# Peptides against a protein of PDB entry 4GMN, part 109

Target 1, 375 residues: chain A of PDB entry 4GMN
Amino acid sequence: RYANITLLALVTLASIGTDFQETLVKGNQGSRESPISAADEEWNGFDDADGDAMDVDQKSSSGEDQEEDYEEIDVKEDDEDDDDDSITSEMQADMERVVGADGTDDGDLEDLPTLRELIQTAVPQLIRLSNLPIDSDESLTIQSHALSALNNISWTISCLEFANGENANIHNAWYPTAKKIWRKTILPILEADSADLKLATQVTSLAWAVARVLHGETPTDGNPHRKFISLYHSSKQQAGGNSNSIEEPEDPFQGLGVKCIGVVGSLAHDPAPIEVNREVGVFLVTLLRQSNNVPPAEIVEALNQLFDIYGDEELACDKEVFWKDGFLKHLEEFLPKMRTLTKGIDKRTQPELRTRADEALLNLGRFVQYKKKHA

## One batch from the design tools (peptide; made by RFdiffusion4, then SolubleMPNN)

Design b2_p15_6_s2 (from b2_p15_6, 6 letters changed)
Fold by OpenDDE base, seed 3:
Structure b2_p15_6_s2 (fold): chain B 375 residues (1-375), chain A 15 residues (1-15)
Amino acid sequence: as target 1 above (375 residues)
Amino acid sequence: SRFVPIRVPPVRPSD
């Protein structure tokens, strides 16, 4: 009973996070042409499609026929029109305020009560649930649902614009909580080094959502970028051997490899330590050099991360990494390969992947020209 | 000078 209520509450929180993101994306399309960054796609909603029918193996214990006269509780089917408007009127009002408000810098969420309760009340409990000792399949299920809810909330918040001081109140409220998720949920799971690729995918998705807000201010304790690079390589080694296990997600962008690239790319932004930036930059450039064995979606993400990391000539990483380690040459040598790769994607079967690859190819040509002009 | 990537919004199929 209590477990089912906790699971239902976690599923409901994950669903609320879902609908909140969709409505934020719809709301932002109605206002200014802020380019929805490529990262809005990596929100794995709770795909309830794994109806793991727990075959409760009805062990027919032939216990005695105590005919307890269950009074037929006349469950009036109140046709509650399940207007499954999972978006509460308070949540809609908070969304209208988020889209319209010049954010105050104080980190106060007095005007955003639903978002405040999510950040201040729900997330600290979800962090606790994600850190329960795993001693049963039930505790593993609770951890998974807590991670899914944290993922959806973190992704939703990461879709807000924070550039130029926009939404500064939300940013300031979220920032300490995001660091807490990183230190209390993400790092312990990454340190446990479990061979569970499902758990690794969930924690990596959450790590990307958190790192999309924290960027180079993400805690560098224990070199987490190296753990995600290791996870990337380990996932490729396992996929090459066991053709049977985790079905590659139908969406090429939902793959663990893409998520690992997104995390480490986000971690490498200023003000990240130059050595963290270098290790990530070398990893990303190495993927481009090895592109014959790399999925197209991972190449698209690696290019996007390289543009975002090295797009500013005023940053220390431009001089100390990009130019010093000769990245321009590798990008120039990759241009003809990217044209071939992009042309090889069927527009009919993979229209999104082709569109993203056409965009990344366009940007690669522009980026190489930019860097040659600013050499 | 900063490089700005061209990002096309994902064409989510309108329901």
Scores: peptide ipSAE 0.442, ipTM 0.881, DockQ to the pose 0.337
Fold by OpenDDE base, seed 2:
Structure b2_p15_6_s2 (fold): chain B 375 residues (1-375), chain A 15 residues (1-15)
Amino acid sequence: as target 1 above (375 residues)
Amino acid sequence: SRFVPIRVPPVRPSD
């Protein structure tokens, strides 16, 4: 009985996360009729429309339900994780510098009670459920649904604008929770040497959603970028051998390869260690060099990540990686290949892939010209 | 100066 209620709750949380994402996407499409970039719209939550409280008629059936002594399974939380989540005094000072001095609103989602309960109450339970011992098909199902719910919530939050201190209250409330998801859910599953590509796809999707907010502040312990690069290569080896078993997702952008690129690209942003940035940058540039055997969606994602990582000349990675490792030459040599690749995508059968490839091609031309002016 | 890519918002469905 409890398992069915838990599964229903997880499915409901995953659905709420999806519906929330769709609402944000629709809101961000509807407001685009105003010339305000969708990047400048603060998400003010759902207006609490006076949802008539459905009076669930508490028909008091006086069942003499026996006090079954529910033994509190005293899960001794070993409180020894003094995770001194002391945001370094420098990171706190930079956060206080980006959040103008009057916005010392602690991550108090007072005006966003539903989002508060989602982050503070639901997500910690989903983290716990994602870490259950896997001993049955039921525990696997619970983990999968918990990961799906975490993915949907994390993706939705990662679609909010946080540039220029926008949605800072949401960012501040989410940031520690996102780190907790990374440390307690993502890393343990990545360290479990599971050959389950479905689980690997779910955790990689979640990792990407989390890393889209944390960027280079994502915990670098155990070099997770190398695990995702290894997973990328392993996924390609399996797809090449068994042409029958991996239904490639109908959406090219839902492929495990794209998700791996998205994670490692996000992890390589400043303030990531220069060596992490270099390893990721070399991986991404190598995909462009080997592009004849790389799906177009992965090329689009790899280009987007390269633009985002190396788009700022003031960052240490520009001098120490981009220029030092000669990435401009590889991007210039790839430009004619990208034109051919993009033209080869049928607009009728793959309209989204073609649109994103046309955009990435446009940005590649612009980026090469930008870097040539700043050489 | 920073390079800003032109982006169409990714409608990535959550799985």
Scores: peptide ipSAE 0.446, ipTM 0.895, DockQ to the pose 0.704
Fold by OpenDDE base, seed 1:
Formats: sequence, C-alpha cells, structure tokens
Structure b2_p15_6_s2 (fold): chain B 375 residues (1-375), chain A 15 residues (1-15)
Amino acid sequence: as target 1 above (375 residues)
Amino acid sequence: SRFVPIRVPPVRPSD
C-alpha cells in the first residue's frame, strides 16, 4: 500500500516534470525570434479518394413489437472527467510566469510557489528515495522512479536561461539543491560501481541535467569526470560483447554515450580546474579523431561541448588547454570528416540527427575560422 | 571576443 502510493506519487512527479519541461521549452521558443526561416513545407492535404458508397439495401423486415418493459436503470454516468490535468492551475500559472518573466529580480521564489515547493519539498524527498537501501525489486523500482522524477525536474530547470542574470531567483534556489543532488544521489550511485546499465543511464541523464546548470562549479570531489569517461568506455565494451539487445534507444541522443559526453563537457566549463578541463578536452578531441567508430549523435554532442568550453578566448582553458594542446589542428582535420558524416545521415529516416549534424558542421566551420582569427 | 554557436532548439530530455 505505501509503496504503491509512493510509486504513484513518483510517476506523477516525473510526468509533471516532463509536462513542465515541454511547456517551458515551447514558451522560450516563442520569445526567441530565432531567424531560422521555417521552410513552409506546405502540408499537402490528404486527397480523400472517393470511396464508393456501397448501397446497403435496407430490407424492411417487419419484426413484431415485443414491448419488453426494460426498467431504465438511470445509471448516472458519473462523467469521471479524467481530466488527467497533471498540471494544476497553480503549476500552469508558475510555468507562464517563468516563460514570461525577464526575472531580473534577486527575489525569493515568492511568485513561483509550485516551483518553490518542488525544489524545497519534493526534491529533498526524491533524494532520500533515490538513496534507499536496495533490498527488493520494489526498492529498485522506487529508486528508478525517484531518479526519473529528479531527472525531469533537473532537465526542466536546466532549460531555463541563466546566462544574462535571467531567472536569477530560480538559479539561486536551484543551485544548492543541484549540488545536493550531485553529492547525495549522483556520487553515491557512481561510487557503487553497479553493472546496471539502466541505473547508470538514469544517473548519467540526471548528472547531465544537473551539470548543465552547475557547469564547472559542479563538485570535483572524487574526479566524477573520470567516472563518466570510464562509464563511456565501459558502455562501448559491453555493447560490443553481448549481442543481448539492450534496446538501443530509438532516439540517438538518448544513448548513454551522448549523456556521458554531455556530463563531462558540462563539468569542464569555467571555472573547472584546468586539469579537469584538459582531461575532458582530450577525451572529446579523441572522439573526433576516432570518429569512424563513434555514433554521429556522440560526435554532435562532443562538438557542441567543445564549442561551449573553448568559445571564450579570455578563459584560462583557451590558452592553457586549447592552444597549448593543439586542439585547432584536430578540429581542422575533422572538418572534412564531419562533412562526410553529416552527408551520410539520411534526412528522411533521421531528420533530427541530420539537422543537429548540419548545425554542428556549420558551427565547426565557424569555430575554426574564429580560432584562426584569434590565434 | 566570444564564439556563439548557432543552436536550433535544445535537445529534449529523456522521458
């Protein structure tokens, strides 16, 4: 009984986190005049082919009127409007405020009560549930759902803009909680060194979401970047040995390899220690050098991380890592390979992967030119 | 100067 209620509450929190994320992403897209000319692909209407109306001959069989007095049992259809409005009116109002607020106010989450309760009340319980002793399949299920809920909440918050002091109130409320998730949930699971690839994928997804906000301010205790690099390599070794269909996620960007790259890339941002930045930078550049054996989605993510890490010439990592370790040469040598890789992706079967690869290719050309100008 | 990548809308989190 308590376990079923806990599971239901965790599933509901995970759903809420997803719906909240989708709404915030849609809202942020509306405010950005992205100059991406939507090619008006005219939706060619489905030609309604004239289905021949078969003349069903109404044979008039005069069956006799047996008035069976069926007592009208007035079954009140309780319209259980299962309005599975997973989003309460208060949550919707919070989402609308987060999307609309150029929140330069260093204020408390007073205007965002649902988000405040989610961060301050729900997340601490989810952290507790993710750390339960695993002694049963039920405790494993609870941990999995707690990680999913933490993932969706953390991803949602990581989709907010913080770069210009926007949403500073949310950032300030989330930052200590994100560090708590890292220290209390992510690190203990990574240290347990479980062979469970499902758990590893969940914790890595959560780690990426958390690291997308904390960046180089993510706690460096125990060198977590090396654990995720090791997990990346281990995941490749396991996929090669057991032809057991670990169902490769239908989405190439949901792969454990992409998630590992996203985590370590995020961890390597300023103000990360130069040694952490170097180890991650070398890892990412090594993926580009070995690109013939690397999934295209991982290459796209590795490039995006390299652009974000090394996109500022004023950062210590530009001089001490990018230039010192000769990364420009590797990016230049990779540019023709990226053109071939991108052209090899079928736009019809993998439209998202192709779009993201075309973007990464465009940015790679621009980034190489930027670095050559600023050498 | 900073390099600004051209980004199409961000990747969806895992469901």
Scores: peptide ipSAE 0.449, ipTM 0.901, DockQ to the pose 0.745
Fold by OpenDDE base, seed 5:
Structure b2_p15_6_s2 (fold): chain B 375 residues (1-375), chain A 15 residues (1-15)
Amino acid sequence: as target 1 above (375 residues)
Amino acid sequence: SRFVPIRVPPVRPSD
């Protein structure tokens, strides 16, 4: 009885985190209709005059109107009012306020009572449940659901804009909790030498969501970047040996390799220690050099991380790592390989992967030009 | 000067 209620509560918290994420993603799509100013490149119509009017004869074929009487199958939409009461009217009101609010800096969530209770009351309990002694299949199930709920909540919050002081109240409320998730949930699970790839994938997803907010301020105790790099390599060795289809996730971007790259890339941002930045930067550049054996989604994520880490010339990592370790040469040498890789992705079967690869290829060309201009 | 990548928002389904 208590187990089923706890499980139901954890599933409900995970669903709330999902629905909140989907609504924030939909809301942020509406605001990013900043008009891409169509730079009216005045396509100066080239005046080439002379194209001879070939008289293509209008042959009048009188094909008969077969009125095929398609019977309107009156599909009664049974309005099954699935009262999926999962999103309370208070949660919807909080979600609308999060999308619209120039938040106050004080970390006060007075105007966001549901988000406040989620961060202050629910998350500390989920951290406790994720740290229970594993003594039964029931305790393992509780841990997995607690990690899923923490992942969805953390991922949702990581989709908020915090640049330029946006959502500062939410950032300030989340930041100490995110550090607590890292220290109390993520690090203990990464220190437990578990051969469980499912648990490793769940903790890596959560670590990515947390590191997307904390960036280089993520606690570096115990060199967690090396643990995620090791996990990346270990996951590749297991996939190559057993022809047991661990079902590669249908989404290429949900792979453990992509998640590992996302974590270590996020950890390497300023003010991360220069040696952490270097180890991550060398790892990412090495993936590009070995790209013949690397999934396209991992290449896309590695490029995106490299652009974010080394996109600012005023940061210490630009001089001490990017230029010093000669990363520009490797990026320039990779550019023709990226063009071939991107062209090899079928737009019909993998439309998202192709779109992300086209974007990463565009940014790689621009980034190489940027770095050459600022050399 | 900072480089800003052109990005479409990550539509990531929650696992």
Scores: peptide ipSAE 0.452, ipTM 0.898, DockQ to the pose 0.703

Design b2_p15_6_s3 (from b2_p15_6, 6 letters changed)
Fold by OpenDDE base, seed 4:
Structure b2_p15_6_s3 (fold): chain B 375 residues (1-375), chain A 15 residues (1-15)
Amino acid sequence: as target 1 above (375 residues)
Amino acid sequence: SKFVPIRVAPVRPSD
């Protein structure tokens, strides 16, 4: 009974996340016109469908009170998890700098009560459900639905603009929760090293959504970028061996390889450690060098990540990685290959892939020119 | 100066 209610609640949360995604995607498509302030869409409450209250006769079977002595497992609060989620005084000052001069509490989503309840009430429960012991097919189903709901919420939030202090209230409310999703959901699942490619795809999708907000401020503990690089390589080895085609998702951008690239690319942004940036940058440039055996969608994502990581000449990674490791040469050598690859994509059968490849090709030409001017 | 990619394709959520 409880499991069915939990599953229904998770399906409902995943649906709400999807509907909110669709609304934001439609809003972002529509926002060539006036920004519809998200405040005025009154969530038209569920119509009170007359749920016939089936009188389930509570036959009071007097089950004997076996006082199972729940031994108080003295969970020693090993207080040594100093979750020094103390926003460092510098991070707090930088957050206070992004927040305009009116000292509205940075986490106060007063004007966004639904989003507040999603972040403060729903997400902590979803994190807990994603961490249930896997002892049954039912617990696997619960975990999958919890991950789906977290994915949809996280992707939705990651589609907001946070550049230049936009949506700072949402960013500030989400940021600690995003770190908690990373530490308490993503890392434990990655550490469990399960051969389940479905679970790996779900956690990688969630990790990408979270890392699209946290960027280089994503926790680097245990070198998660190496795990996603390993997962990328492992996924390619498995696809080559068994003729059980895990049906390549009809959508080339939903592939595990694209998701892995999106995660590691996002993790490598400033202020990521230079060695994390280097390892990711070398991985991405290596994909371009090996492009004959790489799906076009992964090449598009790898290029987009390279533009976003190395697009700023003032960042330490520009000097210490991009120029030092000679990335410009590899990008310039790849430009004719990208033209051939892009031209090989049929606009009729793969219109989105062609559009994104045409964009990435355009940006690659512009990026090479930018870097040559700033050499 | 910062390089800004041209993004005309909407970022879509992952399913």
Scores: peptide ipSAE 0.510, ipTM 0.918, DockQ to the pose 0.689
Fold by OpenDDE base, seed 2:
Structure b2_p15_6_s3 (fold): chain B 375 residues (1-375), chain A 15 residues (1-15)
Amino acid sequence: as target 1 above (375 residues)
Amino acid sequence: SKFVPIRVAPVRPSD
């Protein structure tokens, strides 16, 4: 009884987190969509072709076709419009405020009551549930649902803009909670060294969402970047050996390899220790060198991480890692391979992967030029 | 100067 209520509450929290995420992503897209100029589709006016009125003779063939009164069985398709408007009007109002709020610097969520309750009340309970002793399939199910809810909430918050002091109240409220998720949920699961790839994928997804906000301020205790690099390599060894392919998720960007790259890339941002940055940078550059055996989505993520980590010449990692370890040469040598890789992606079958690869290719060319100018 | 990547594709949440 209590377990079923807890599971239902966790599923509901995970759903709420997903719905909130979709609408924030749509809202942030709508706000960044400056009206792309309506391409003036010159409506080539149909030329007034002369209406020669051909008199089609109405031959009155009086066929007595029997009106078979087929009782149209009004199959009410109950369109169960499961308009599960699960987005409560309160959540919608909080989302509209988040998109519009010139955030006051105070970590006060007074104006965001639903988000406040998620961060202050729900997340601490989810952290507790994710730390239950795993002694049964029920305990494993509770942990999985708690991780899913934490993942969705953390991803949602990680999609907010924070760079220019935007949403500072949300950032300030989330930041200590994100560190708690890292220390209390992520690290203990990574230290348990379970052979469960599903659990490893869930915790790595959550770790990426958390690290996208904390960046180089993510706790470096126990060198978690090495655990994710090890997990990356272990996942590749398992995929190659067992003909029971764990079905690579149909979505190339949901793969454990992409998630591992996203985590370690995020962990390597300033102010991360230079040796953490170096180990991650060498890992990412090594993927580019070995690209013949690396999924395209992992290459795209590795490039994006390299641009974000080494895009600032004022950072210590630029001089001490990027230039010192000769990364520019590897990026320049990879540029023709990236062109071939990107062109090999079918736009019809993998439109998103192609779009992200075209973007990463464009940025790689620009980044190489930037670094050559700032050498 | 900082390099700013062009980002047209939204960051998808991880499921």
Scores: peptide ipSAE 0.511, ipTM 0.921, DockQ to the pose 0.715
Fold by OpenDDE base, seed 1:
Structure b2_p15_6_s3 (fold): chain B 375 residues (1-375), chain A 15 residues (1-15)
Amino acid sequence: as target 1 above (375 residues)
Amino acid sequence: SKFVPIRVAPVRPSD
């Protein structure tokens, strides 16, 4: 009875997350699909009507600049690593902390009550449900639905713009919760080293969504980038051996390989440790070198990640990894292969893959030129 | 200077 109610609630949360994601994606598509109607509407010149300049005397009221001394509330994250396996009490205290953080500058979602309840009330329960002991097919089903709900919520939030302080309130509310999903859901399931490719795919999808917000600020404990690289290689070995075609997902971009690349690419962004960046950068460049055996969608994702990681010459990873490890040469050597790969994609059967490959090819040419100019 | 990729297609979320 409780399990059926929980399952229905999880399916409902996953559906709400999907509907919200579709709405945001459609909203972002609608803002980008503003047709560049090159309507040459001849802007008929407004005739210069000689309207009299009313000389409004700006009275010089000297406003005293009250420097409000913003006391930087140094929120000491007391990382009390109390190893007490009582999942119930800490998650309840964490729910109470997320609900009871009357902190003014912590992402006040008073204007977004549905998103607040989703982050503060629903997500902590989903984290709990994703960590249930798997003792039955019912508990496995609950975990799968909890992961699906977390995935859809996390992907939805990851589709918001947070650059330049946009949606800072949402970012600030989500950031600690995203770290919690990483530490309490993603890492434990990755450490369990389950041979379940379905679970691995769900966790990797969730990890990608979370890492698309946290980037290089994603917790590096246990070297999760190496686990996702290992999972990438393991998934390729399993697909080659058993003629049980794991039905290649009808969508090339939903493949576990693409998801692994998306995760590790996101983890390698600044301010990631230079060694994490190097290991991921070498992995991504190695995919380009081995491109004859790599699905086109994974190549597209690997290129996108490389552009985003190494697109800034001011970052430490540009000097210490990109230039030092000679990545430009590998990108230049890959450019003719990418042209061949992209041309080999049928526009009729795989229109999206072709469009994304054409874009990645364009960006690769531009990126190589950028790096040559800034050498 | 920063390199800005041309991204015409929205990042499709994972289903």
Scores: peptide ipSAE 0.507, ipTM 0.918, DockQ to the pose 0.691
Fold by OpenDDE base, seed 3:
Structure b2_p15_6_s3 (fold): chain B 375 residues (1-375), chain A 15 residues (1-15)
Amino acid sequence: as target 1 above (375 residues)
Amino acid sequence: SKFVPIRVAPVRPSD
């Protein structure tokens, strides 16, 4: 009973996070001016597909026919068309305020009561639930749902613009909570070194969402970038050996490899330590060099991360890593391969992957020209 | 000078 209510509440929180993200993305498309580069980082919604209906094996206990006269409670199916307006009027009002918020107000979420309650009340409980001792299938299920809810909330917040001081109130409220998610949920799971690739995928998705806001200010304790690089390599070794279908997600961008690249790329932004930036930059450039064995979606993500990390010549990583380690030559050598790779993607069967690859190819040509002018 | 990638906002098909 309590488990089912907790699961229902977690599923509902996950669904609300989905609908909130979708509406924020739709709302941002209507406002003409600044193309919020929707980093088209598709977050994994709640995959409804794991409706593992617990086949409650009705063990035929031949218990005696006590004809207890269950009064037929005529539950009138009031066909209340519950317009499953999953977005409460309060959430809609919070969304309208987030889209319209002049970034002037200090870190008080007084005007955003639903978002405040999510950050201040729900997230601390979800962090607790994600850290329960795993001693049963029920505790594992609770952890999974808590991670999904944290993922959805974190992804939704990561789709807000913060770069020019926009949404500073939300950023300031989220920032300490995001660090808490990192330290209390993500790091302990990564340190447990579980062979569970489902759990690894969930925690990596959450880590990406958190790192998209924290960037180089993400806690570097225990060198988490190396753990995600290790996880990337381990996932490739397992996929090559066991033909056991971990169903490759139908979406190429939902793969654990893409998520690992997104996390480590985000971790390498300024003000990340130069050695963290170097290790990540070398990893990303190495993927491009080995592109014959790398999925196209991972190449697209690795290129996007390289553009975002090394796009500013004023940053220490430009001089101390990009130029010093000679990344430009590897990008130039990769440019013909990227043209071939992109042309090899069928627009009919993989239209999104082709569009993102065409964009990444365009940006690679532009980026190489930019770096040659600023050499 | 900063490099700005061209990001095409996903035309999510309006379902």
Scores: peptide ipSAE 0.494, ipTM 0.894, DockQ to the pose 0.319

